Peptides against a protein of PDB entry 3ZOQ. Designs and how they scored, part 34

Target 1, 223 residues: chain A of PDB entry 3ZOQ
Amino acid sequence: QLLQDSWWNQLKEEFEKPYYQELREMLKREYAEQTIYPDSRDIFNALHYTSYDDVKVVILGQDPYHGPGQAQGLSFSVKPGVKQPPSLKNIFLELQQDIGCSIPNHGSLVSWAKQGVLLLNTVLTVRRGQANSHKGKGWERLTDRIIDVLSERERPVIFILWGRHAQMKKERIDTSKHFIIESTHPSPFSARNGFFGSRPFSRANAYLEKMGEAPIDWCIKDL

## One batch from the design tools (peptide; made by RFdiffusion4, then SolubleMPNN)

Design b1_p12_4_s2 (from b1_p12_4, 7 letters changed)
Fold by OpenDDE base, seed 4:
Structure b1_p12_4_s2 (fold): chain B 223 residues (1-223), chain A 12 residues (1-12)
Amino acid sequence: as target 1 above (223 residues)
Amino acid sequence: EEEELEYERLLA
């Protein structure tokens, strides 16, 4: 099976639907004919690192970075050795101001994922150099379902929604059960309009503590 | 829009 058991139980019906089969066929062509990111084996890394039951926090992104060696199947995250993109730099600046973490010498957020931070893009693949090139091809329907099944989960989730794109998903989240942290996007175009000073990391941990759960260690060690 | 611009900026 494609996913580990906890996610498979939630999503297996989606993979049998025509829309996903069409998406899969499209992806086969794309990966064969063009350079597509991330590596096909990394597409579902967010679900691989963070099981359905272990999700504590969700951070939504749009689609993967479209430069060589960047995307690793986790929203906002880049592989070690890759220059930190501007939005990620701003994320780390806010992290430093919020809870005092040092800025790491790499951009991998795998340590967050392993602690229960689902780093989910709404679209999970992209053509090299072509942002949103796989928009509207079926990923959004699957990732909407991911949001839905998390919203339906009894154990509360914290959704961090940076920017308008992510915030459009708020309507799918049961706010009577789950927590939402909203601000402008960490992009240089919007960070000074609300992202900086939003303190999403301390706020997320405050919610986790209220729920009796272990907080996230947001600080990332150098490699 | 902010997100899309950010991804386009990665090419700059």
Scores: peptide ipSAE 0.034, ipTM 0.727, DockQ to the pose 0.167
Fold by OpenDDE base, seed 1:
Structure b1_p12_4_s2 (fold): chain B 223 residues (1-223), chain A 12 residues (1-12)
Amino acid sequence: as target 1 above (223 residues)
Amino acid sequence: EEEELEYERLLA
């Protein structure tokens, strides 16, 4: 099956719906005729690395990086050996200032994903060199459902919402159960207006400890 | 902010 059992049980109905069938057919054409990122086998990496039950934290992104070799199916993350994009560099700067982590020599956030940080983009594919080119094709409906089923989960989740795009999803989150950490986006255009100094990593861990859960080891080792 | 993000993505 497409997803591991915990996510499949939550999302299987979506994959049978017409909107996703249309999306799938579109993607088949796109991958055949265009250069699409990430690799087709990496589209659902966020769900592969972090099971439904193991989600502790959600970090929302918009859509994948659209340059060669960058996207690996995780929001903000880039494959090892790839130059860190500006927003990711700022994420690591805040990480260093927040909890004292060293800045890693790569941009892979897989270690976060393996600990229960769901690195979810709202749109999961993109054409090379064309940001947001797959917006409005069906991904948003699926990823909205992902947010919904997490919101409905009894075990609390921490949602980190950087920037307006991510914050637009706040209405889908039951704040009586779940926690939200909001700030401006780590983009160079907005980071100095609130992202820097927002300390999302220590704040997330404070919530986890309050809930009696193990905190995230946010520090990333060099490769 | 949305426009700024799109601009950044196009440049990156």
Scores: peptide ipSAE 0.033, ipTM 0.728, DockQ to the pose 0.198
Fold by OpenDDE base, seed 5:
Parts: sequence; structure tokens; C-alpha cells
Structure b1_p12_4_s2 (fold): chain B 223 residues (1-223), chain A 12 residues (1-12)
Amino acid sequence: as target 1 above (223 residues)
Amino acid sequence: EEEELEYERLLA
């Protein structure tokens, strides 16, 4: 199986559809002919680390980092040893101001994923040095379905939607069951227009506690 | 650096 059982049960029909088969064929060519990120084995890391049933929070990204060794298959996350990208630095700055976490010496968000934070990009692959190069190739249909099946889930989910791209997914989220936290994107080009001071981490935890769930330990330990 | 900034601009 491509995915663990909990996600497979929700998404298996998608993988049989023509759009995904075409995407798969495109990706085969891309990985063969270009340098594509993340590693093909890491494409679905977000779903690997966070099962369908264990999702507590969703943080949507656009597409993976396009530099060597950066993309980890998790939105905003970079592998240890990789310089923290500007948006991620700003995320950690807000984290520090919000709940007092120290700035970690690495950029891996795996600890969030393991606690039920689905770090999902809407597009799951990218060509080296070519931001958004795999936009409109089929990933968005799959990731829309991921959002849909989470929206349909009875157990509530918190969706953190930074920036307009992520916020376009609001229409797919049943707000009678689920909670949305919105702000501008952590990008240096937008963070000072609303992201800083938005306190998404404490707000998410407050909502989790209200629902009787364990909060996320957002603080990341140094490696 | 320019590629990084372009990416961050695209995300905003």
C-alpha cells in the first residue's frame, strides 16, 4: 500500500482515478529527467506521520521547498542541518512570542507531525529551483480530497490557514464541526501584516483543551 | 538567495 490503512481507506479510490494515474506518470518522468523534491519516498510523509484518525491540527502549505536537502514531505519543515527558510524562521519567532518556546537549532517539524499536526502541502512535489513548478498537475485534487475527508470526519479538526492560498480551502471545511485559525502568511512579505501576533499555537491548544483533547507540545528541542 | 526570495514572495 502507498499509505497506512487509515488514510488508504479514505483515499484509495483517488489513486485509481485517471487524474492520479496521469499525475503518477508525470512524476515518473519528472523524477527521471529532473531533480525533484522531496525524495520520492518522502512525498507522503505528512500522511505517514499523522494518521487520518490522529489528525488534531492541519497546517496547509503551498508546495515543497525547492532547494537541495530542504523538503521533508512536511509543510514548512526542513531536514536537520538545513538552514531555516525565512517563513520557518518567522514561524519560530511567533512560536516564541506566543507560548515562550525557544528557537530550535534546526527546522524539522516532525515532532509536531507525530502529535497529530498534519503538515500538508497542497502540491506535494517541486522541481529544483522552480517554485510551484508542479502546480496544476493533479496534486491539488488529491489534497482537496484529503481536506474533504477530514471535514467529513466527526471528530473535530483545527485548520490553521496562513495566507490566501490556504484560505481558499475554507469552503471545503465544515465549520459547524471544525475550527479555523486564519492569518497572513509567515513569509517575510506578509508576516508583519497579521501573522505576527496571531498566536495560532496557543489558540489551537485552547481549542483542543475545550474539546477535551491533549494540547500540542509545540516547542521543539534542539538536536 | 534570489530563488529563496522568489519562493517566499510567491507564498505571501
Scores: peptide ipSAE 0.553, ipTM 0.931, DockQ to the pose 0.889
Fold by OpenDDE base, seed 2:
Structure b1_p12_4_s2 (fold): chain B 223 residues (1-223), chain A 12 residues (1-12)
Amino acid sequence: as target 1 above (223 residues)
Amino acid sequence: EEEELEYERLLA
């Protein structure tokens, strides 16, 4: 099956729907005719690293990085050895200021994912050099469903929503059960308008502690 | 470099 059991149980009906079949056929053509990121085997890495039941925090991104070797199937994350993109650098600057973590020598956020941070983009593929090239092709319907099933979960989730695109998903989140941390996007074009100083990492851990859960170790070790 | 800048602009 495409996903691990916990996610499959929540999402299996989506994969039978016409929209997803059309998306799948589109992707087959795209991967055959274009350079598409991430690698097709990495598309669902966010769901592979973080099971449905293990989700503690969700960080929403837009779509994957569109440069060679960058996209890892996790929002904001880049493969080791890849230069940190500006938004990611700002994330680490805020992390340092928020809770004192050092800036890592790589940009892989896999350690967060393994601790229950779902690093989800709303669109999961992109053409090389063409940001948002796969917008409106069906991914958003699937990722909306991911948000929905998490919202319906009894065990609380923390949603970190950076920027307007992510914040458009607020209406799908039951705030009677779940927590939302909002700010401007970490992009250099918006970070100084609210992202810096928003302290999302300490705030997320404060909520986790309130719920009696282990906090996230946000600090990332050098490789 | 230009592509990266445009991407970051779109994210804001």
Scores: peptide ipSAE 0.546, ipTM 0.929, DockQ to the pose 0.894

Design b1_p12_4_s3 (from b1_p12_4, 7 letters changed)
Fold by OpenDDE base, seed 3:
Structure b1_p12_4_s3 (fold): chain B 223 residues (1-223), chain A 12 residues (1-12)
Amino acid sequence: as target 1 above (223 residues)
Amino acid sequence: DEEEKEYERLLA
């Protein structure tokens, strides 16, 4: 099976639907004819690192980085050794101001994922050098279902929604059970209009503690 | 959307 048991139980029906089969055929062609990111083995890394039951926090991205060696199947995250993109730099600046973490010497957010932070892009693949090239091809329907099954979960989830694209998913989230942290996007264009000072990391941990759960260790160790 | 355009630019 494609996914570990906890996610497979939630999503197996999606993979049998026509839209996903069409997406799969498109991806087969794309990976054969174009340079596509991330590596095909890494497409579902967010679900591999963070099981359905272990999700504590969700951070939504748009689509993967489209440069060589960048995307690793986690929103905002880049592989070790890769220059930190501007939005990620701003995320780390806010992390430092929020809870005092040092700026790491790499951009991998795998340590967050392993603690229950689902780093989900709404679109999970991209052509090299062509942002949003796989928009509207079927990924959004699958990732909407991921949001839906988390919203339906009894155990509460914290959704961190940076920017308007992510915030459009708010209608899918049952706010009677789940928590939403909203601000402008960490992009240099919008970060000074609300992202900086939004303190999403301490706020998320405050909710986790209120629920009797272990907080996230957001600080990232150097490699 | 301006925010989306900026995001796309920063994905490079």
Scores: peptide ipSAE 0.039, ipTM 0.756, DockQ to the pose 0.149
Fold by OpenDDE base, seed 5:
Structure b1_p12_4_s3 (fold): chain B 223 residues (1-223), chain A 12 residues (1-12)
Amino acid sequence: as target 1 above (223 residues)
Amino acid sequence: DEEEKEYERLLA
């Protein structure tokens, strides 16, 4: 099956729906005729690394990086050996200021994902060099469902919503059960308007501890 | 959305 059991149980019906079948057919053509990122095997990496039950924190992104070798199916994350994109650099700067972590020598956030940080983009594929090229093609319906099933989960989730795009998803989140950490986007365009100093990492861990859960080790080791 | 446009521009 496409996903591990915990996610499959939540999402299997979506994959049978016409919108996803149309999306799938579109993607087949795109991957055949265009250079699409991430690798098709990596599209659902966020769900592969973080099971439905293990989700502690959600960080929403827009769509994958559209340069060669960058996207690895995790929001904001880049494969080892890839230059850290500006937003990611700012994330690490905030991480350092927030909780004292060193800046890692790579941009892979897999260690976060393995600890229960769902690094989800709202759109999961992109054409090379064409940001948002797969917007409105069906991914948003699936990823909305992902947000919905997490919102419906009894065990609380912390949603970190950077920027307006991510914050538009607030209406789908039951704030009676779940926590939301909001700030401006880590992009150089907006980071100074609220992202820096927002301390999302310590705040997330404070919520986790309040809930009796293990905090995230946000510090990333060098490779 | 200016943020979205800037996101596209920064990644381009």
Scores: peptide ipSAE 0.035, ipTM 0.739, DockQ to the pose 0.147
Fold by OpenDDE base, seed 2:
Structure b1_p12_4_s3 (fold): chain B 223 residues (1-223), chain A 12 residues (1-12)
Amino acid sequence: as target 1 above (223 residues)
Amino acid sequence: DEEEKEYERLLA
């Protein structure tokens, strides 16, 4: 099966639907004819690292980085050895100011994912050098379903929604059960308009503590 | 599409 059991039980019906079959066929052509990121084996890394039941926090991104070696199948994350993109640098600056973490010498957020931070992009693939090239091809329907099944989960989730694109998903989240942390996007074009000083990391941990759950260790060790 | 252009900028 494509996903681990906890996610498969929630999403298996989606993979049988025509929209996903069409998406799959499109992706086969794209990976054959173009350079597509991430590696096809890494497309669902967010769901591989963080099971449905283990999700504590969701951080939504748009689509993968479109440069060589960058995309890791996790929103905002880059593989070790890759230069940190500007938005990620700003995320780490806010992390430092928020809770005192040092700036790591790499951009991998796998340690967050392993602790229950679902690093989900709304679109899970991209052509090299062409941002949003796979927008509107079917990924959004699947990732909407991911948000929906999390919203339907009885155990609360914290959704961190940076920027308007992510915030468009707010209507799908049952705020009677779940918590939302919103600000402008960490991009250099928007970070100074609200992202800096928003303290999403300490706020997320405060909610986790209120629920009696272990907080996230947001600090990332050097490699 | 101005919104799409903004999204590209957000990814910078």
Scores: peptide ipSAE 0.034, ipTM 0.724, DockQ to the pose 0.245
Fold by OpenDDE base, seed 1:
Structure b1_p12_4_s3 (fold): chain B 223 residues (1-223), chain A 12 residues (1-12)
Amino acid sequence: as target 1 above (223 residues)
Amino acid sequence: DEEEKEYERLLA
């Protein structure tokens, strides 16, 4: 099956719906005829690394990086050996200022994913050099459902919502159960208007500890 | 950098 059991149980009905069938057919054509990121086997990496039950924190992105070798199916994350994009550099600067982590020599956030940080983009594929090129093709409906089933989960989740795009999903989150951390986006355009100093990492861990859960080790080791 | 510029545009 496409996903591991915990996510499959939550999402299997979506993959049978016409919108996803159409999306799948579109993607088959796109991957055959265009350069699409990430690699097709990496599209659902966020769900592969972090099971439905193991989600502790969600960090929402828009869509994958559209440059060669960058996207690895995790929001904001880049493959090792790839130059850190400006937003990611700012994330690491805030991480350092917030909880004292060193800035890693790579941009892979896989270690976060393995600890229960769902690094989810709202759109999961993109054409090379064409940001947001797969917007409105069906991914948003699926990823909305992902947010919905997490919101419906009894065990609380922490949603980190950087910027307007992510914050628009707040209406789908049951704030009687779940926690939301909001700030401006880490992009150079907006980081100095609220992202820096927002301390999302320590705040997330404070919520986790309050719930009796193990905090995230946000610090990333060099490779 | 191109991706970030495009994202900044979308955030503006």
Scores: peptide ipSAE 0.034, ipTM 0.715, DockQ to the pose 0.456

Design b1_p12_4_s4 (from b1_p12_4, 8 letters changed)
Fold by OpenDDE base, seed 4:
Structure b1_p12_4_s4 (fold): chain B 223 residues (1-223), chain A 12 residues (1-12)
Amino acid sequence: as target 1 above (223 residues)
Amino acid sequence: DEYERKVEELLA
């Protein structure tokens, strides 16, 4: 099986559906003929680091960074040694203002993922230098199902939805059970219109504490 | 890890 048990039990039927088989065939061609990010072994890293049952928080992105060495299969995250992209810099600025964390010297959010923060892009692959190049090829149907099965989970989840793209998924989330934190996107083009000052990290932890769960240690140590 | 190998198998 492709995924760990907790996710496989939720998603195994998707991988047998025609849409995913077509996506798989497309990806085979793309990885053979193009430079595709992330590394094929890293496509499902969000699900590898954070089991279905361990999800506490979801942060939705659109598609992976499309520059060399950047994407590591986690939304907004970049591999160590990679310059922090503008949106990620703004995320860390808000983190600092929100709860006082120092800005780390790298951009890896793996420590969040290991604590139950599902860093999910709605599209999980991209061609080098071509943003949204794999939009509409089948990933969205799978990631919609990921959102659906989390929404159906009895144990509550916190969804952090930055920007319009992520917020479009709100209709799939049972707000009678789950919590939503919305703001504008951390992009420099939108951050000053609501992202800065939105304090998503302290708000997420407040929800977790109300649920009787351990808060996330959002602070990231230098490497 | 095992999951990385499975991803490779899926896309190979």
Scores: peptide ipSAE 0.035, ipTM 0.674, DockQ to the pose 0.025
Fold by OpenDDE base, seed 1:
Structure b1_p12_4_s4 (fold): chain B 223 residues (1-223), chain A 12 residues (1-12)
Amino acid sequence: as target 1 above (223 residues)
Amino acid sequence: DEYERKVEELLA
């Protein structure tokens, strides 16, 4: 099977549907003929690091970084040794202002993922240098289903929705059970219009504590 | 990683 048991039990039917078979065939051609990110082994890293039952927080991104060596299958995250993209730099600035964490010397968010932060992009692949090039090819249907099965889960989830694209998914979330944290996107084009000062990290932990759950250690140690 | 290999098999 493709995924860890807890996710496979929720999503296995999707992988047999025609839309995903078509997506799979497209991806085979793309990876053979083009430079595609992330590495094919890393496409489902968000689901590999964070099981269905262990999800505490969801942070939605759009699609992977499209530069060499950047994307590692986790929204906003970059591999160690990679220059931090502008949005990620702003995320760390807000993290510092919100709860006092130091700015890490790398951009990997794996430590968040291992604690139950699902770092999910709505589109999971991209062509080099061509942002959103795999939009509308089938990923959105799968990732919508991921949001749906989390929304249907009895144990509450916190959804952090930065920017309009992510906020469009709010209609799929049962807000009678789950918590939403919304602000503008951390991009330099929008961060000063509401992202800075939104304090999503302390707010998320406040919800977790109200639920009787362990908070996330958002601070990232240097490598 | 077991699951990473399965992704490779899917796209192979």
Scores: peptide ipSAE 0.020, ipTM 0.611, DockQ to the pose 0.025
Fold by OpenDDE base, seed 2:
Structure b1_p12_4_s4 (fold): chain B 223 residues (1-223), chain A 12 residues (1-12)
Amino acid sequence: as target 1 above (223 residues)
Amino acid sequence: DEYERKVEELLA
């Protein structure tokens, strides 16, 4: 099976549907003819690092970074040794102001993922140098289903929705059970319009504590 | 990683 048991039980039927088979065939062509990110083995890293049952927080991104060596299958995250993109730098600035964490010397958010932060992009692949090149090809239907099954889960989830694209998914979230933290996007083009000062990290931990769950250690160690 | 391998096989 493609995914670990907890996610497979929720999503296995999607992989048999025509839309996904068409997506799969498209991806085969794309990876053969183009430079596609992330590495094919890293496409589902968000689901590999964070099981369905272990999800505490969801952070939605749009699609992967499209530069060489950047994307690692986690929203906003870059592989160690890769220069931090502007949005990620702003995320760390807010993290520092929010809860006092130092700015790490790398951009890997794997430590968040391992603690139950699902770092999910709505589109999971991209062509080199071509943002949104795989938009509308089927990923959104799968990732919508991911949001749906999390919304249907009895154990509460915290959804952090930065920017309009992510916030469009709010309609799929049962707010009678789950919590939503919204602000503008961390992009330099929007961060000063509400992202800075939104304190999503402390707010998420406050919700977790209210639920009787362990908070996320958002601070990232240097490598 | 077995799951990474499965993804690779999916797109092979």
Scores: peptide ipSAE 0.039, ipTM 0.702, DockQ to the pose 0.025
Fold by OpenDDE base, seed 3:
Order: structure tokens, then sequence, then C-alpha cells
Structure b1_p12_4_s4 (fold): chain B 223 residues (1-223), chain A 12 residues (1-12)
């Protein structure tokens, strides 16, 4: 099986569907003919680090960073040693203002993932230097299903939806069970219109505490 | 990582 048990039980039927087989064939061609990110081994890292049952928070991104060595299969996250992209820098600025965390000397959000923060892009691959190049090829159907099975889960989830792209997924979320935190995107083009000051980290932890769950340690240690 | 290996097999 492709995924660990908890996710496999939720998603195994998707991988047998025609749309995913077509996506698979497309990806085979792309990885053979183009430079594609992330590394093929890292495509499902978000699901590897955070099991279906362990998801506490979801942060949705669009598609992976398209520069060399950046994408590691987690939304907004970059591999250690990589310069922090502008949106990620703004995320850390808000983190600092929200709950007082120091800005880390790297951009890896793996520590969040290990605590139950599902760092999910809606599209999981990209061509080098070509943002959104794999839009509309099938990933969105799979990631919609990921959102759906989380929405169907009895144990509540917190969805952090930055910007219009992520917020379009709100209709798939059962708000009678789950919580949504919305703001503008952390991008420099939109952050000052609502992202800064939105305090998503403390708000998420407040919900977790109300649910009787351990809060996320959002502060990231230097490497 | 066994699951990462399965992803490689999927795209091979």
Amino acid sequence: as target 1 above (223 residues)
Amino acid sequence: DEYERKVEELLA
C-alpha cells in the first residue's frame, strides 16, 4: 500500500480511480521530461508525517515551491538551508507577533507536521520555474477527497484558510463539527490586508484547548 | 521509509 494505514483506509479507493491513473501517467512523463518538484519520494510527505487520526489542524496551500531544493511536500515549508520565501517569512512574523515565537534560522515546518498540523497543498507537484503548471491535472480531486474525509471525521479539525484559493474549500467543511480560521494570504501582496494580526496560531490553540486536546507548540527551534 | 519507496514505485 502507498500510505500508512489510517490514511490508506480513507483514500485507497481514490488511487484505483481513472482520474488518478491518468494523473499517474502524466506525472511519469513530467518527471521523465521535466524537472519536477518536490522529489517524487516527498509528494505525500504531509500524509506521512501526520496520520488521518492525528490531524488536529489543516493549513492549505496552492502548489509546491518551484525553485531548486525548496519544496519538501509540506505546504509553505522549505528544506533546511533554503532561504525563507516571502510568504513563509510573513508567517513567521505573524507567529512572532501572535504568540512570541522567535523567527527560526530555517524554514522547515516538519515540527508542526509531527504534532498534527497537516500541511496540505491542493496541487502536490510543479514544474521548475512554472507555478501552477500542474493545476487541473487531477491532484485537486484527490486533495478534495482528503478534505472530505477529514470533514466526515467525528473528532473535530481546525482548518486554517489563508486567501481566496484555500477559502474556496470552505463549502466542503462541516462547520457543525469543525472550526475554520480565515484571513487574507500571507503573501506580501495581501498580508497587510488582514493576515497580519489575524493570530491564527493562538486561535487554533484556543480551539484545541476547548476540545480538551493538547495545543500545538508552534515555536520552531533553530537547527 | 517504506511509504516513500511506494511513492517511487507508483511513479516508476
Scores: peptide ipSAE 0.018, ipTM 0.589, DockQ to the pose 0.025

Design b1_p12_5_s1 (from b1_p12_5, 8 letters changed)
Fold by OpenDDE base, seed 5:
Structure b1_p12_5_s1 (fold): chain B 223 residues (1-223), chain A 12 residues (1-12)
Amino acid sequence: as target 1 above (223 residues)
Amino acid sequence: EEPLLTGEDLLP
């Protein structure tokens, strides 16, 4: 199978549902007729890097970057060699202020993903130059299910919800079991209104330590 | 059936 067993077991029923088959057919047309990001091999990178059982933290994004070479199937992350988008720059600024990490010379968050940070967009594909072009096509139903099965997991998860879009998912999260860290979005338009100084990284690690789990090494090494 | 994960999955 293409997905890790742990995710396949949680999601296999979704892939059999009509909505997903319709989404798949739509995507086949889109990838054939349009330039779609990310590469089709990278659509599920968040699930590839972070198994269901290994998820410690979830960071929700909206949809992939829509410029060439940017999206790598992880929320907020860009491939090495790609200029850091403004929101990502602000994430690294907060990271530096929060826990003293240096700002990396690249924008890849793969090291977070490998440690159990699920970097999930609610919509997993986008047309080149057309933000939210694949909104409402079926991805949200699948990614809602991803949130649901994590919420149902016995082992606690930390959900980092930046901005209103992500925060709308709170209703799907069992807060008696899981932890939520909320702030405004890291976008330049909102970061000064609460994101800066929110210290999501140290707060996440504090929860992990309280749960007896290894903290995330949020500091990213240069390439 | 496997989910859409790769280019192969997008083939007609």
Scores: peptide ipSAE 0.024, ipTM 0.670, DockQ to the pose 0.028
Fold by OpenDDE base, seed 1:
Structure b1_p12_5_s1 (fold): chain B 223 residues (1-223), chain A 12 residues (1-12)
Amino acid sequence: as target 1 above (223 residues)
Amino acid sequence: EEPLLTGEDLLP
């Protein structure tokens, strides 16, 4: 099966729907004829690293990085050895100011994912050099369903919503049960308007502790 | 330049 059991139980019916079959056929053509990111085997890495039951925190992104070797199927994350994109640099700056973590020498957020931070993009593929090239092709319907099934989960989730695009998903989240952390986007164009100083990492951990759950070790070790 | 942003998020 495409996904591990906990996610498969939640999403299996989506993969049988016409919209996803059409998306799949489109992707087959795209990967055959174009350079598409991430690698096809990495598309669902967010779900591979973080099971449905293990999700503690969700961080929403838009679509993958569109440069060579960057995207690894996790929102905001880049493969080791890849230059940190501006937004990611700002994320690490806020991390340092928030909870004192050192700036890592790489941009991989896999350690967060392994601890229950679902690093989900709303669109999971992109054509090289063409941001949003796979917008409106079906991914949004699937990722909306991912948000929905998490919202319906009995065990609470923390949703970190940076920027207006992510915040548009708030209407899908049961805020009587789940916790929302909102700020402007970490992009250099918006970070100084609210992202810096928003302290999402300590706030998330404070809520996890209140829930009786282990906090996230947000600090990332050098490689 | 920022691949993870919409026009809205690019606004100051």
Scores: peptide ipSAE 0.028, ipTM 0.691, DockQ to the pose 0.295; fails the geometry check
Fold by OpenDDE base, seed 3:
Structure b1_p12_5_s1 (fold): chain B 223 residues (1-223), chain A 12 residues (1-12)
Amino acid sequence: as target 1 above (223 residues)
Amino acid sequence: EEPLLTGEDLLP
């Protein structure tokens, strides 16, 4: 099966639907004819690292980085050895100001994913050099379902929604059970308008403690 | 307005 059991039980019906079969056929053509990111084996890395039951926090992104060697199937994250993109640099600046973490010498957020931070893009593939090239092709329906099944879960989730694109998903989240942290996007063009000083990391951990759960170790070790 | 992914990063 495509996913581990906990996610498969939640999503298996989606993979049988016509929209996903059409998406899959499109992706087969794209990967054969174009350079597509991430590697096809990494498309579902967010779900591989963080099981349905283990999700504590969700951070939504738009679509993958479209440069060589960057995307690794996790929102905002880049593979080790890759220069940190501007938004990621700002994320680490806020992390440092919020809870005192040092700036890591790489941009991999895998350590967050392994602790229950679902690093989900709404669109999971992209053509090299063409941002949003796979927008509107079916990924959004699957990732909406991912948000839906998490919203339906009894055990609470924290959703971190940076910027308008992510905040459009608020209507899908049951705020009677789940908690939302909102701010402007970490992009250099918006970070000064609310992202800096928003302290999403300490706020998330405070909520986890209130729920009786272990906090996230947000600090990232050098490689 | 809404940030979009560019060659460098997400920009409005």
Scores: peptide ipSAE 0.028, ipTM 0.698, DockQ to the pose 0.218
Fold by OpenDDE base, seed 4:
Structure b1_p12_5_s1 (fold): chain B 223 residues (1-223), chain A 12 residues (1-12)
Amino acid sequence: as target 1 above (223 residues)
Amino acid sequence: EEPLLTGEDLLP
């Protein structure tokens, strides 16, 4: 039996729909026949670390890292001991310039997730070495619903939307209640076009303070 | 501290 938690209350109807049943059956085949990331136990880590009620900030990614040992079930995050991918390095560079945090010796963003930063990919699985291989298989419908139920929540949320893919979700967000921070993607191909200097971390905390909520401690300790 | 959305119905 599934746990009755804040996310279950919001998403239980989705899991009973045919599209999700088909997605699940597809994933069963994929995990049996292919190397799929993340580990199946980590697929919903974003929801595990950050309850529906505790979400303060959302950071959207596309799909998981597709290299061995990288994906952690959290957007942009990598397991400790894994070399920081270029986009993540740029995120930490902006973090340092924005609010003075030191660059951590690892790439795990779990500390953010535990503070209410929902690190959500729009697609939650990927084949090894094949970016976007599980695009259009049903994940987007579920993750759109996640965005929708957050948008419908009375308590405001801050959405950080890096790049065009994430920004396409803006139409699903009630901007009369929720705040959006937009810039180019932290990828080396786009970071110099607006991500650097966008100061998403201080801006997010400014919104939280304005709402009377505790700010996020974005600084990540070394392991 | 309990995992959210835990169950065989959700995961492969």
Scores: peptide ipSAE 0.019, ipTM 0.601, DockQ to the pose 0.030

